# Designs tried in a protein design run: peptides against a protein of PDB entry 2ODG. Part 14

Target 1, 89 residues: chain A of PDB entry 2ODG
Amino acid sequence: MTTSQKHRDFVAEPMGEKPVGSLAGIGEVLGKKLEERGFDKAYVVLGQFLVLKKDEDLFREWLKDTCGANAKQSRDCFGCLREWCDAFL

## One batch from the design tools (peptide; made by RFdiffusion4, then SolubleMPNN)

Design b1_p11_1_s2 (from b1_p11_1 with F11L)
Fold by OpenDDE base, seed 1:
Structure b1_p11_1_s2 (fold): chain B 89 residues (1-89), chain A 11 residues (1-11)
Amino acid sequence: as target 1 above (89 residues)
Amino acid sequence: ATPEEAREAFL
């Protein structure tokens, strides 16, 4: 599968203080919902991703249940975090 | 936290 420029921009550098909306698959609507649940920074979602042991099904289900992400959005977000971790973790 | 605990905490 091909990736978006948003994905490539995210995985290319340290995450730092990037907002949750910087994650591939997370737009303004999902970002606001995540922020309302306390996931305001990308690194907070990374934390959840890691606590779920990088499990794709668990993470994508969590994301769907937390902010209403659809299959593409959750796939994009998962892939974004997976590849970031492969590069920097 | 376990994966299950994390899921339960934030869902």
Scores: peptide ipSAE 0.038, ipTM 0.711, DockQ to the pose 0.149
Fold by OpenDDE base, seed 2:
Structure b1_p11_1_s2 (fold): chain B 89 residues (1-89), chain A 11 residues (1-11)
Amino acid sequence: as target 1 above (89 residues)
Amino acid sequence: ATPEEAREAFL
């Protein structure tokens, strides 16, 4: 599969204080839902990704349950964090 | 951790 420019922009540099909406697959609607649950920054979602031991099924299920992400959105978000970690963690 | 356990720990 090809990646989006949003994905490429995210994985290319340190995460810093990027908002949760900067994650691939996370738009304004999903971002607001995540923020309501306390996931206001991308690094907080990264924390959840790491707590789940980078497990794709667990993370994508969590994302679906937490903000209503569909299969594409959860796949894009997972891939974004996976590749960021491969580069920086 | 399961997704539910992780959410309970965070919230």
Scores: peptide ipSAE 0.045, ipTM 0.704, DockQ to the pose 0.169
Fold by OpenDDE base, seed 5:
Structure b1_p11_1_s2 (fold): chain B 89 residues (1-89), chain A 11 residues (1-11)
Amino acid sequence: as target 1 above (89 residues)
Amino acid sequence: ATPEEAREAFL
């Protein structure tokens, strides 16, 4: 499937201090909800992704439960982190 | 941390 420019921008470079809203699938609404739950940086969500052992079903369920992400949003976010890790870890 | 503990970490 095709990816967004937002996805490509995220996976192309080190994550650094990028805000959670830089993740593909995470817009202002979901980003604000994540920030309110303590996930203010993309690397905090990365940490959760890694502790869940990169499991797609577990991560996407967590994201839905945490911020209300729908299927497309959780798919985009998962794919963004998976491909970033493939490039940089 | 177990996957379940991680799932609940900040909830």
Scores: peptide ipSAE 0.044, ipTM 0.708, DockQ to the pose 0.157
Fold by OpenDDE base, seed 4:
Structure b1_p11_1_s2 (fold): chain B 89 residues (1-89), chain A 11 residues (1-11)
Amino acid sequence: as target 1 above (89 residues)
Amino acid sequence: ATPEEAREAFL
């Protein structure tokens, strides 16, 4: 399936200080919930992705439990971080 | 790590 422009913009360049809301699948509602839990930058969510050893099921379950992400949102966010890591890690 | 363990470690 195709990816969003938001996904393509994220995976194309170094992550730097991008806010959590720049991740594919993370809109204003989920982004605010993540920020309230201390995940204010995209690189903090990247850290969680790596702590879970890039496991899709574990990461998507964590995201659902942490901010209420649905299946599409968690899939989009996981794919965004996976492809960024393939390019830059 | 489990999702629960990772979240507890962060907080």
Scores: peptide ipSAE 0.046, ipTM 0.693, DockQ to the pose 0.170

Design b1_p11_1_s3 (from b1_p11_1, 5 letters changed)
Fold by OpenDDE base, seed 2:
Structure b1_p11_1_s3 (fold): chain B 89 residues (1-89), chain A 11 residues (1-11)
Amino acid sequence: as target 1 above (89 residues)
Amino acid sequence: ASPEEAAAAAA
């Protein structure tokens, strides 16, 4: 598996107030759709990830249904949150 | 995993 620099930058430090668009797999298009649904900060998406008990299939399905993420985008976003949690939770 | 579970958690 290879990761993007965006992924590495996100998992390396506390999340703080980072925008939803800072998540790996979330570009401007998906970011806007997430913001319109109330998921404007990365920590709000983290909240959903935790509510779904870190289940990959549930989270990736939610992300697809919420913003239209494809398989790669949802995988990248899930992996980003998983590794951040492993480091900081 | 089911669409229903994801939808319930997203509400």
Scores: peptide ipSAE 0.060, ipTM 0.693, DockQ to the pose 0.108
Fold by OpenDDE base, seed 5:
Formats: structure tokens, C-alpha cells, sequence
Structure b1_p11_1_s3 (fold): chain B 89 residues (1-89), chain A 11 residues (1-11)
């Protein structure tokens, strides 16, 4: 599979204060649901990703439960955070 | 993985 430009834009630079909607796989609808649950910044979702020890199944299930992400959305979001961490963590 | 397992791992 190939990545989106949104993915490439996210993994190319420090995360900083980027909104949760900047994560690959997270659009307007999922972003709002995440924000309502207290995940207002991409780094808060990164925190959850790290607490789950970067486990793909755990993270993708959490994301599905938290905002209703489908399989592609959760896969894209996981891949985005994995590759960002590989570059910057 | 289950939602319960994800919650437990995050606790």
C-alpha cells in the first residue's frame, strides 16, 4: 500500500501543537469526536499510542471505540504515528 | 485485542 500526502506531511516534521485532525485517517467527523473525548491535539493521541506500547491491535481497537474509526482510518492513523515515532522519538 | 484489553493496557 501507499501513503497519502496527509501522512507524508505529518511524518515529515515535529508534531508540535498540530490538531488531532492533522493525523492521517482522522477527518472532520472523527476529529470532532476525539476532541469531545479530550483528545484535542495530535500529541494527546500520540500519548495513547505510547501508553498502549505501540501495539497496533490495541491502538486500532481503542480508536474505533473512541471515535468510530473504520479499518482504513485506524490503519492510516496507526501508520502515521508509527512512522512519526520512528523518525522523531 | 478487545476494548477491555485496550483499556486495561492504558490504566
Amino acid sequence: as target 1 above (89 residues)
Amino acid sequence: ASPEEAAAAAA
Scores: peptide ipSAE 0.057, ipTM 0.687, DockQ to the pose 0.107
Fold by OpenDDE base, seed 1:
Structure b1_p11_1_s3 (fold): chain B 89 residues (1-89), chain A 11 residues (1-11)
Amino acid sequence: as target 1 above (89 residues)
Amino acid sequence: ASPEEAAAAAA
């Protein structure tokens, strides 16, 4: 599968203080919902990803339940975090 | 995966 430029931009550099909306698959609508639930920074979502032991099904289910992400959005977000971790963690 | 496991919070 191919990735987006947004994905490539995210995985290419340290995460720092990037907002949650910088994650692939997370647009303005999902980003606002995540922020309302306390996930305002990408690194907070990374924390959840790690708490779930990088499990794809668990993470994607969590993302769906938390902000209403569809299958593509959750897949893109998961892949974004997975590849970032492979590079930097 | 259970809904309970998926709903686990980081904080």
Scores: peptide ipSAE 0.064, ipTM 0.699, DockQ to the pose 0.118
Fold by OpenDDE base, seed 4:
Structure b1_p11_1_s3 (fold): chain B 89 residues (1-89), chain A 11 residues (1-11)
Amino acid sequence: as target 1 above (89 residues)
Amino acid sequence: ASPEEAAAAAA
């Protein structure tokens, strides 16, 4: 599987206060929609990912329902968080 | 993902 530079940049270092738009698969449009729902930081989306016990189907469905992410966007976002957790949790 | 979805630009 191939990843984007955005993915690699995200998984390479602690998440800190990175905005939600720093997540792979989350651009300007999806980022704004997530922010409107209270998910303004990447760590808030991480929280949801963890509450869903890292379940791919549940998380990707949530992301789709919350901001309208398509299959690629939700896959990229899930993979980004999964690999970050593997490195730092 | 479908081929169309895989080719979709980041939103």
Scores: peptide ipSAE 0.068, ipTM 0.639, DockQ to the pose 0.028

Design b1_p11_1_s4 (from b1_p11_1, 4 letters changed)
Fold by OpenDDE base, seed 2:
Structure b1_p11_1_s4 (fold): chain B 89 residues (1-89), chain A 11 residues (1-11)
Amino acid sequence: as target 1 above (89 residues)
Amino acid sequence: PSPEEAEEAFK
């Protein structure tokens, strides 16, 4: 599978204060839902990803339950965080 | 995902 430009832009540099909507798979609708739950920055979602010990099934299930992400959105978001961590963590 | 979900999903 090929990645999106959004994915490549995210994994290429330190996360900093990037909004949650900068994560691959997270558009405006899912981003607003995540923000309503307290996940306003990408690094907060990263925190959840790490608390779940980088487990794909657990993270994707959490994302689905938290903001209604579908299979593609949760896969894209997980892959984005996984590759960012491989580069910077 | 279904074809419809794939097209609608924001990447």
Scores: peptide ipSAE 0.094, ipTM 0.641, DockQ to the pose 0.029
Fold by OpenDDE base, seed 5:
Structure b1_p11_1_s4 (fold): chain B 89 residues (1-89), chain A 11 residues (1-11)
Amino acid sequence: as target 1 above (89 residues)
Amino acid sequence: PSPEEAEEAFK
């Protein structure tokens, strides 16, 4: 499937201190909810992704439970982190 | 996702 420009922008360069809202599938609404739960940086969500051993079902369920992400949002976020890791880890 | 979810996911 096709990716968004937001996805391409994220996976193309080191993550650094990018805010959580830089992740594909995470807009202002979900971003604020994640920040309120302590996930203010993209690398914090990356940490959770890695703790879950990059498992898609576990990560997408976690994201839904944590911020209310729908199926597309969780898919986009998962794909964003997966492809970033493939390039940089 | 449902069509409605797909539309809202852009946010």
Scores: peptide ipSAE 0.067, ipTM 0.599, DockQ to the pose 0.029
Fold by OpenDDE base, seed 4:
Structure b1_p11_1_s4 (fold): chain B 89 residues (1-89), chain A 11 residues (1-11)
Amino acid sequence: as target 1 above (89 residues)
Amino acid sequence: PSPEEAEEAFK
């Protein structure tokens, strides 16, 4: 599968203080819901990704349950964090 | 994803 420019922009550099909405698959709607739950920065979602031991099914289920992400959104977000970690972690 | 999910993915 191909990736989006948003994905490529995210995985290309340290995430620093990037907002949660910078993650691939996370638009304004999902971003606001995540922020309301305390996940305001991309690195907070990264933390959850790592706590779940990078497990795709667990992370995607969590994302769906937390902000209502659909299959594509959760796939894009997971892939974004996975590839970022492969490059920088 | 379903066609409906694909459309919603842009939100």
Scores: peptide ipSAE 0.063, ipTM 0.604, DockQ to the pose 0.029
Fold by OpenDDE base, seed 3:
Order: sequence, then C-alpha cells, then structure tokens
Structure b1_p11_1_s4 (fold): chain B 89 residues (1-89), chain A 11 residues (1-11)
Amino acid sequence: as target 1 above (89 residues)
Amino acid sequence: PSPEEAEEAFK
C-alpha cells in the first residue's frame, strides 16, 4: 500500500526523542490524547507495540481504545512502527 | 475506513 511522507520520514532514521505526534496516523488530536495518557514520546508507543509482541490486531485495538484512533490511523501507526523495527531493531 | 474516517486521518 501507499505510504505517507510522514511515514517515510519516521522510518528513515533513529527514533530518538521524537514526540508521539511524529508517528504516522497520529495527528494533533490523537497526539494530545496519547500524551495525556502518558505516551508523550514515540518510543513509549514503541514500547507498547513491543509488549504486545508486534501483534497488529492487539496493537490497533489498544490504540483505538487509548486515543480513539480510527481504522486508517491505527493501520498507519502500526505500519510505521513495524517498518521502523524492521530497519532498526 | 469510511470516507469520513479517511478524511480525518491526520487530525
């Protein structure tokens, strides 16, 4: 499937201290909700992704339940983390 | 996603 420039920018380099809003599928609204729940950095969401054993259904369900992400947002975020891990983990 | 959901994907 076609990816966004935001996705490509994220997966192209080490994550470092990037804010949660740097993740594909996570805009201003979802980012604020995630930050309020303690997920302020992209690496914190990465942690959750890894704790869920990189399971797509579990992660996307978690994201929906945590910040109200829709199907596209959760798909984009999952794909972003999956491809980042394939490159750097 | 629905067309509406897709349109709001970046919010």
Scores: peptide ipSAE 0.067, ipTM 0.613, DockQ to the pose 0.029

Design b1_p11_2_s1 (from b1_p11_2, 7 letters changed)
Fold by OpenDDE base, seed 1:
Structure b1_p11_2_s1 (fold): chain B 89 residues (1-89), chain A 11 residues (1-11)
Amino acid sequence: as target 1 above (89 residues)
Amino acid sequence: SKADEELEKLK
């Protein structure tokens, strides 16, 4: 599938202190919900991704349950983190 | 959920 510019921007560089909303698939609505749950930085979501051992089904389920992400949003977010890790981890 | 179960194993 074709990735978004948001995805490409995220995976192109170290994520540092980027907010959770910088993740592909995470817009203002989902970002706000994630922040309310303590996932304010992209690296916090990365942490969850890694704790779940990069498992797509587990991560996408978690994201859906945590902020209400739909299938596309969770797919985009997962792909964003996967490719970032492939490049930088 | 499965995710919750897997997370619990890490505690």
Scores: peptide ipSAE 0.317, ipTM 0.865, DockQ to the pose 0.139
Fold by OpenDDE base, seed 4:
Structure b1_p11_2_s1 (fold): chain B 89 residues (1-89), chain A 11 residues (1-11)
Amino acid sequence: as target 1 above (89 residues)
Amino acid sequence: SKADEELEKLK
């Protein structure tokens, strides 16, 4: 599928200390909600992605329940982390 | 939820 520049920027390099809002699909609204729930860095969401064993349905359900992400937002976020892991994990 | 169940299994 077609990706955004935000996605390409994220998957191109180690994520380091990037904020949660750097993830594709996570804008200011979702980012603030994630931060309030303790997911302030992209690597914390990566951790959740990994403990769910990279399962798309589980991760997207979790993201929806945690911050109210819609289908596109959760798809974009999942794809962002999947491709980052394929490159760097 | 399914995600919650799977997370609980890993704790």
Scores: peptide ipSAE 0.320, ipTM 0.868, DockQ to the pose 0.138
Fold by OpenDDE base, seed 3:
Structure b1_p11_2_s1 (fold): chain B 89 residues (1-89), chain A 11 residues (1-11)
Amino acid sequence: as target 1 above (89 residues)
Amino acid sequence: SKADEELEKLK
């Protein structure tokens, strides 16, 4: 599988205060829904990823239920956080 | 959901 430039940009540096929309797979539509649910920063979604113990199925299910992410969007978002953690956590 | 069940364990 290939990654997007958005993915590469995210995993290349500390995420700091980046908005939730900076995550791969999270566009404007999903970003707005996540923000409305209290997940406004990428690090808040990272927190959810970590409390789910980096489990792919659990995280992708959560993302789908929370903002309506499809299979590709949830896969891209999971991969983005996994690779960021591998580099910086 | 399964995710909800796992999150509940951490409360």
Scores: peptide ipSAE 0.321, ipTM 0.866, DockQ to the pose 0.138
Fold by OpenDDE base, seed 5:
Structure b1_p11_2_s1 (fold): chain B 89 residues (1-89), chain A 11 residues (1-11)
Amino acid sequence: as target 1 above (89 residues)
Amino acid sequence: SKADEELEKLK
């Protein structure tokens, strides 16, 4: 499947202090909900991705339950973190 | 949820 430019921009470099909204699939609506739940930085969501052992179903379920992400949004976010980890972790 | 169960195991 094709990826967005947002995805490519995120996976191209260390994420540092990037806000949660920098993650592919996470727009303004989902970003605000994640921030309200304490997930304000992309690296906090990365942490959740890692404690769930990079499991796609678990992560996407968590994201849906945490911020209401739909199937495409959770897929995009998962793919973004997976490919970032493949490059930098 | 399954995610919740797995998270609890790691606490």
Scores: peptide ipSAE 0.322, ipTM 0.867, DockQ to the pose 0.140

Design b1_p11_2_s2 (from b1_p11_2, 7 letters changed)
Fold by OpenDDE base, seed 4:
Structure b1_p11_2_s2 (fold): chain B 89 residues (1-89), chain A 11 residues (1-11)
Amino acid sequence: as target 1 above (89 residues)
Amino acid sequence: SKAEEELKKLE
């Protein structure tokens, strides 16, 4: 399916110190909630993604429970991290 | 949740 420019920008380069809000599907509202839970950088969410062994259902459920992400937001975020890992991990 | 259950297995 079609991806956003935000997704393309994220998967195109090493993520470095990018904030959590740089992840596709994560806007200002979800980003602030994630930051309040200790997920201030995109790489912290990447860590959670990897600990869950890149499982889509587990990750999307976690994201929903952690910050209230809806189905599209969690799908976009998962796809963003999956494709980044395919390119750089 | 299932996600939290799986995370606890790693602790």
Scores: peptide ipSAE 0.273, ipTM 0.853, DockQ to the pose 0.140
Fold by OpenDDE base, seed 5:
Structure b1_p11_2_s2 (fold): chain B 89 residues (1-89), chain A 11 residues (1-11)
Amino acid sequence: as target 1 above (89 residues)
Amino acid sequence: SKAEEELKKLE
């Protein structure tokens, strides 16, 4: 399916110190909630993605429970991290 | 949640 430019920008390069808000599906609202929970950098969310063994259902459930992400937001975020890992991990 | 259960296993 179609991806956003935000997704393409994220998966195109090493994420380094990019803020959590740089992840596809994570806007200002979700980003602030994630930051309040200690997930301020994209790599911290990546860590959670990896700890959950890249399981889509587990990750999307976690994201929903942690910041209130809806189905599209969690799907976009998962896809963003999955494709980044395929390229750089 | 299932996610939380899996995370707890790693603690």
Scores: peptide ipSAE 0.273, ipTM 0.852, DockQ to the pose 0.141
Fold by OpenDDE base, seed 3:
Structure b1_p11_2_s2 (fold): chain B 89 residues (1-89), chain A 11 residues (1-11)
Amino acid sequence: as target 1 above (89 residues)
Amino acid sequence: SKAEEELKKLE
């Protein structure tokens, strides 16, 4: 499947202090919900991804339960973090 | 949830 420009921009460089909204699949609505739960930076969501041992089903379920992400949003976010880790971790 | 069960094991 094809990726978005937002995905490509995220996986192309170290994430540093990028906000949670810079993750593919995470728009303003989901971003605000994540921030309210303490996930204000992309690296905090990365931490959750790693704690769940990069498991797709667990991460996507967590994201849905945490901010209400739909199937496409959770897929895009998972793919974004997976490919970033493949490049930089 | 299954995700929450896995997270609890790390506490």
Scores: peptide ipSAE 0.273, ipTM 0.853, DockQ to the pose 0.138
Fold by OpenDDE base, seed 1:
Structure b1_p11_2_s2 (fold): chain B 89 residues (1-89), chain A 11 residues (1-11)
Amino acid sequence: as target 1 above (89 residues)
Amino acid sequence: SKAEEELKKLE
């Protein structure tokens, strides 16, 4: 399926200090919840993604449990991080 | 959760 412009913008360049809300699938609602749990930067979520060894099911489950992400949101977020890693890691 | 179980193994 197609990706969003938000996804393309994220995967196109180094992550730097981008806020968690820059991740595809993470809007203001989920972003606030993630920030409250200590995941304020995209790279913190990246860290979790990597600790889970890039496992899609584990990551998406974690994201759901952490901020209430639905299937599409978790899929978008996972894909965003996966493709970023493929390009820059 | 399964994710939390896997994370706990790293402690």
Scores: peptide ipSAE 0.268, ipTM 0.850, DockQ to the pose 0.141

Design b1_p11_2_s3 (from b1_p11_2, 8 letters changed)
Fold by OpenDDE base, seed 3:
Structure b1_p11_2_s3 (fold): chain B 89 residues (1-89), chain A 11 residues (1-11)
Amino acid sequence: as target 1 above (89 residues)
Amino acid sequence: SLAEEELKRLQ
């Protein structure tokens, strides 16, 4: 499957203090909902991804339940974190 | 779900 430029920009460098909205699949609507739940930085969502042991079904279900992400949004976000971890973790 | 149970454990 193809990736977005947003995905490529995220996986290309260390995460640092990037906001949650920097994650592929996370736009302004989902980003605000995540921030309201305490997930304000991309690394906080990374933490949840790792706590769920990088399981795709669990993470995508969590994201849907937490901010209302649809199938494409959750897929894009999962893929973004997986490929970042493959490069830097 | 397992995701919800894990989230509750962390809260």
Scores: peptide ipSAE 0.125, ipTM 0.761, DockQ to the pose 0.194
Fold by OpenDDE base, seed 4:
Structure b1_p11_2_s3 (fold): chain B 89 residues (1-89), chain A 11 residues (1-11)
Amino acid sequence: as target 1 above (89 residues)
Amino acid sequence: SLAEEELKRLQ
């Protein structure tokens, strides 16, 4: 599947202190909602991704329930974290 | 499963 430049920028380097909004699929609206729920850094969402054992359905459902992500947004975010982990974890 | 539902709400 074709990816965005935002996805490519995220998966290309260590995550560090990148904000949650740096994740593919997470724009300003979803980012603000995630931050209000305590997910202020991308690595906090990574933590949830790992706790859910990298399961796509579980993670995408969680993201939808947590910030209202639609199918494309949750798919983009999941793919972003999966490929980052494949490269750096 | 119940375990999966609880897991989704840990954070």
Scores: peptide ipSAE 0.102, ipTM 0.755, DockQ to the pose 0.183
Fold by OpenDDE base, seed 1:
Structure b1_p11_2_s3 (fold): chain B 89 residues (1-89), chain A 11 residues (1-11)
Amino acid sequence: as target 1 above (89 residues)
Amino acid sequence: SLAEEELKRLQ
């Protein structure tokens, strides 16, 4: 599958203190909802991704339930974190 | 599973 520039920008470097909205698939609407739930930084979502054992179905379901992400948004976000972890973990 | 559901609630 083709990735976005946003995805490529995220996976290319340590995420540090990047906001949750830096994640591929997470725009302003979803980012705001995630922030309201306490997921303000990308690394907090990374934490959930890791707690869910990097399981795609579990993570995408969680993201949908948490912020209303659609299938593409959750796919993009999952792929973003997966590839970041492959590079840096 | 129950375990999976609980994992989703941790954060």
Scores: peptide ipSAE 0.105, ipTM 0.764, DockQ to the pose 0.188
Fold by OpenDDE base, seed 5:
Structure b1_p11_2_s3 (fold): chain B 89 residues (1-89), chain A 11 residues (1-11)
Amino acid sequence: as target 1 above (89 residues)
Amino acid sequence: SLAEEELKRLQ
């Protein structure tokens, strides 16, 4: 599998206050839906990722249920957070 | 869903 530049940009540095839309797989549509549900920052989604113990199926299901992410979007987002955590957590 | 169930279990 190849990654996007958006993915590489996200995993390359501390997350800080990056908006939720900075996550790979999260575009404007999904980002707005996540923001409406209170997930406005990438670190809030990271929190959910960690609460679900980094479980891919649980996280991707949550993301689908929360913002309507499709399989590719949820895969990209999961991979983004997984690799960020491997580097910085 | 399983995700919701897991979240509630952990809280």
Scores: peptide ipSAE 0.137, ipTM 0.772, DockQ to the pose 0.167

Design b1_p11_2_s4 (from b1_p11_2, 6 letters changed)
Fold by OpenDDE base, seed 2:
Structure b1_p11_2_s4 (fold): chain B 89 residues (1-89), chain A 11 residues (1-11)
Amino acid sequence: as target 1 above (89 residues)
Amino acid sequence: SKAEEALEELR
């Protein structure tokens, strides 16, 4: 699969205080839902990703259950965090 | 869910 520019922009640098909406696959709708659930920053979602031990199925299921992400959105978000971690963790 | 179960196992 090819990646989006949004993905490339996210994985290229430390995420710092980037909002949750900076994650690939997370648009305004999903971002708002995540923020309402306490996931206001990308690093909070990263925390969840790490607590789930980077497991794709678990993370994507969690994301779906938490904000209603579809298969593409959850795949994009997972891939974004996976590649960021490969570079910076 | 499987994710919830995994999180619970970490408690």
Scores: peptide ipSAE 0.223, ipTM 0.824, DockQ to the pose 0.137
Fold by OpenDDE base, seed 4:
Structure b1_p11_2_s4 (fold): chain B 89 residues (1-89), chain A 11 residues (1-11)
Amino acid sequence: as target 1 above (89 residues)
Amino acid sequence: SKAEEALEELR
């Protein structure tokens, strides 16, 4: 499997104040749902990723339950955060 | 859910 340009753009630099929609796998529809649930910044989703101890199954389940992400969207989002953490955490 | 159970363990 290959990554998207969106993924590469996200993992290449510090996260800062990037909106939740900057995460790979998170488009306008999922981004709006996440924002409505209080996850307005990418770093808030990062926080959830970390409190779940970077567990892929738990995180992807959470994302599906929270915003309706499908398997590809949750995979892309998880991979985005995993690789960002490997580079910067 | 499993995710919620994991989060509860941290409270």
Scores: peptide ipSAE 0.212, ipTM 0.819, DockQ to the pose 0.138
Fold by OpenDDE base, seed 5:
Formats: C-alpha cells, structure tokens, sequence
Structure b1_p11_2_s4 (fold): chain B 89 residues (1-89), chain A 11 residues (1-11)
C-alpha cells in the first residue's frame, strides 16, 4: 500500500506535456508499447482513464490489453491517475 | 472486452 517516489512526483504537480513514461507503473518497456499505439503523453492515458469513468477494472484491463501491463504495473498506473485527478480536476 | 463495451456506450 506504499507508493513510489515516481508516483509522488507525478501527483504533486500538473502533468502538462509529461511523457507517458512519467506515469507510475509505466517503465521503458510499457512506455514504448504505449507510444507505438499513439499514447505518447501522460494526458492521453489520462483521457482514456476519464472516458472509462475512472473505473479501476476497466482501466486496468485496457492497460493490460494495450501494452501488456501486469497487475502491479496497472495498479500503480491507476493509482497515479486517480490521485492526480483528486488533486487537480 | 469490457473496456471496449464501456467506450461504445459513451458514443
């Protein structure tokens, strides 16, 4: 239930033009796969998160299907976007 | 997928 520094860095400020790899749970491997699918910026993944109405199961399934994220990676990414939205939306 | 179904409902 602890968060990473990467998570804390992301949720602390507006995401602006941050690359998709700035999201917690998204490393170089997943980041490249997301970029190949057109999700190059964190805000594009945020968009997907929002159109899925912030549903955890739907988002994590989407992320797995899109870039092969495992359970931890999808959990970390979901939590990162959830907490960012709580702070800035 | 469930995600795809959810997206279709928003159109």
Amino acid sequence: as target 1 above (89 residues)
Amino acid sequence: SKAEEALEELR
Scores: peptide ipSAE 0.216, ipTM 0.822, DockQ to the pose 0.136
Fold by OpenDDE base, seed 1:
Structure b1_p11_2_s4 (fold): chain B 89 residues (1-89), chain A 11 residues (1-11)
Amino acid sequence: as target 1 above (89 residues)
Amino acid sequence: SKAEEALEELR
């Protein structure tokens, strides 16, 4: 599968204080919902990703349940975090 | 959910 420029931009550098909306697959709609649930920074979602042991099914299920992400959105977000971790964790 | 169950196991 091909990746978006948004994905490439995210995985190319340290995460720092990037907002949750910087994650691939997370647009304005999902971003607002995540922020309302306390996941305002990308690193907070990263935390959840890591707590779930980087398990794709668990993470994507969580994301769907938390903000209503569809299959593509959750896939993009998961891939974004996976590749970021491979590079920087 | 399975995700919730996984999180509970960490408590």
Scores: peptide ipSAE 0.214, ipTM 0.819, DockQ to the pose 0.137

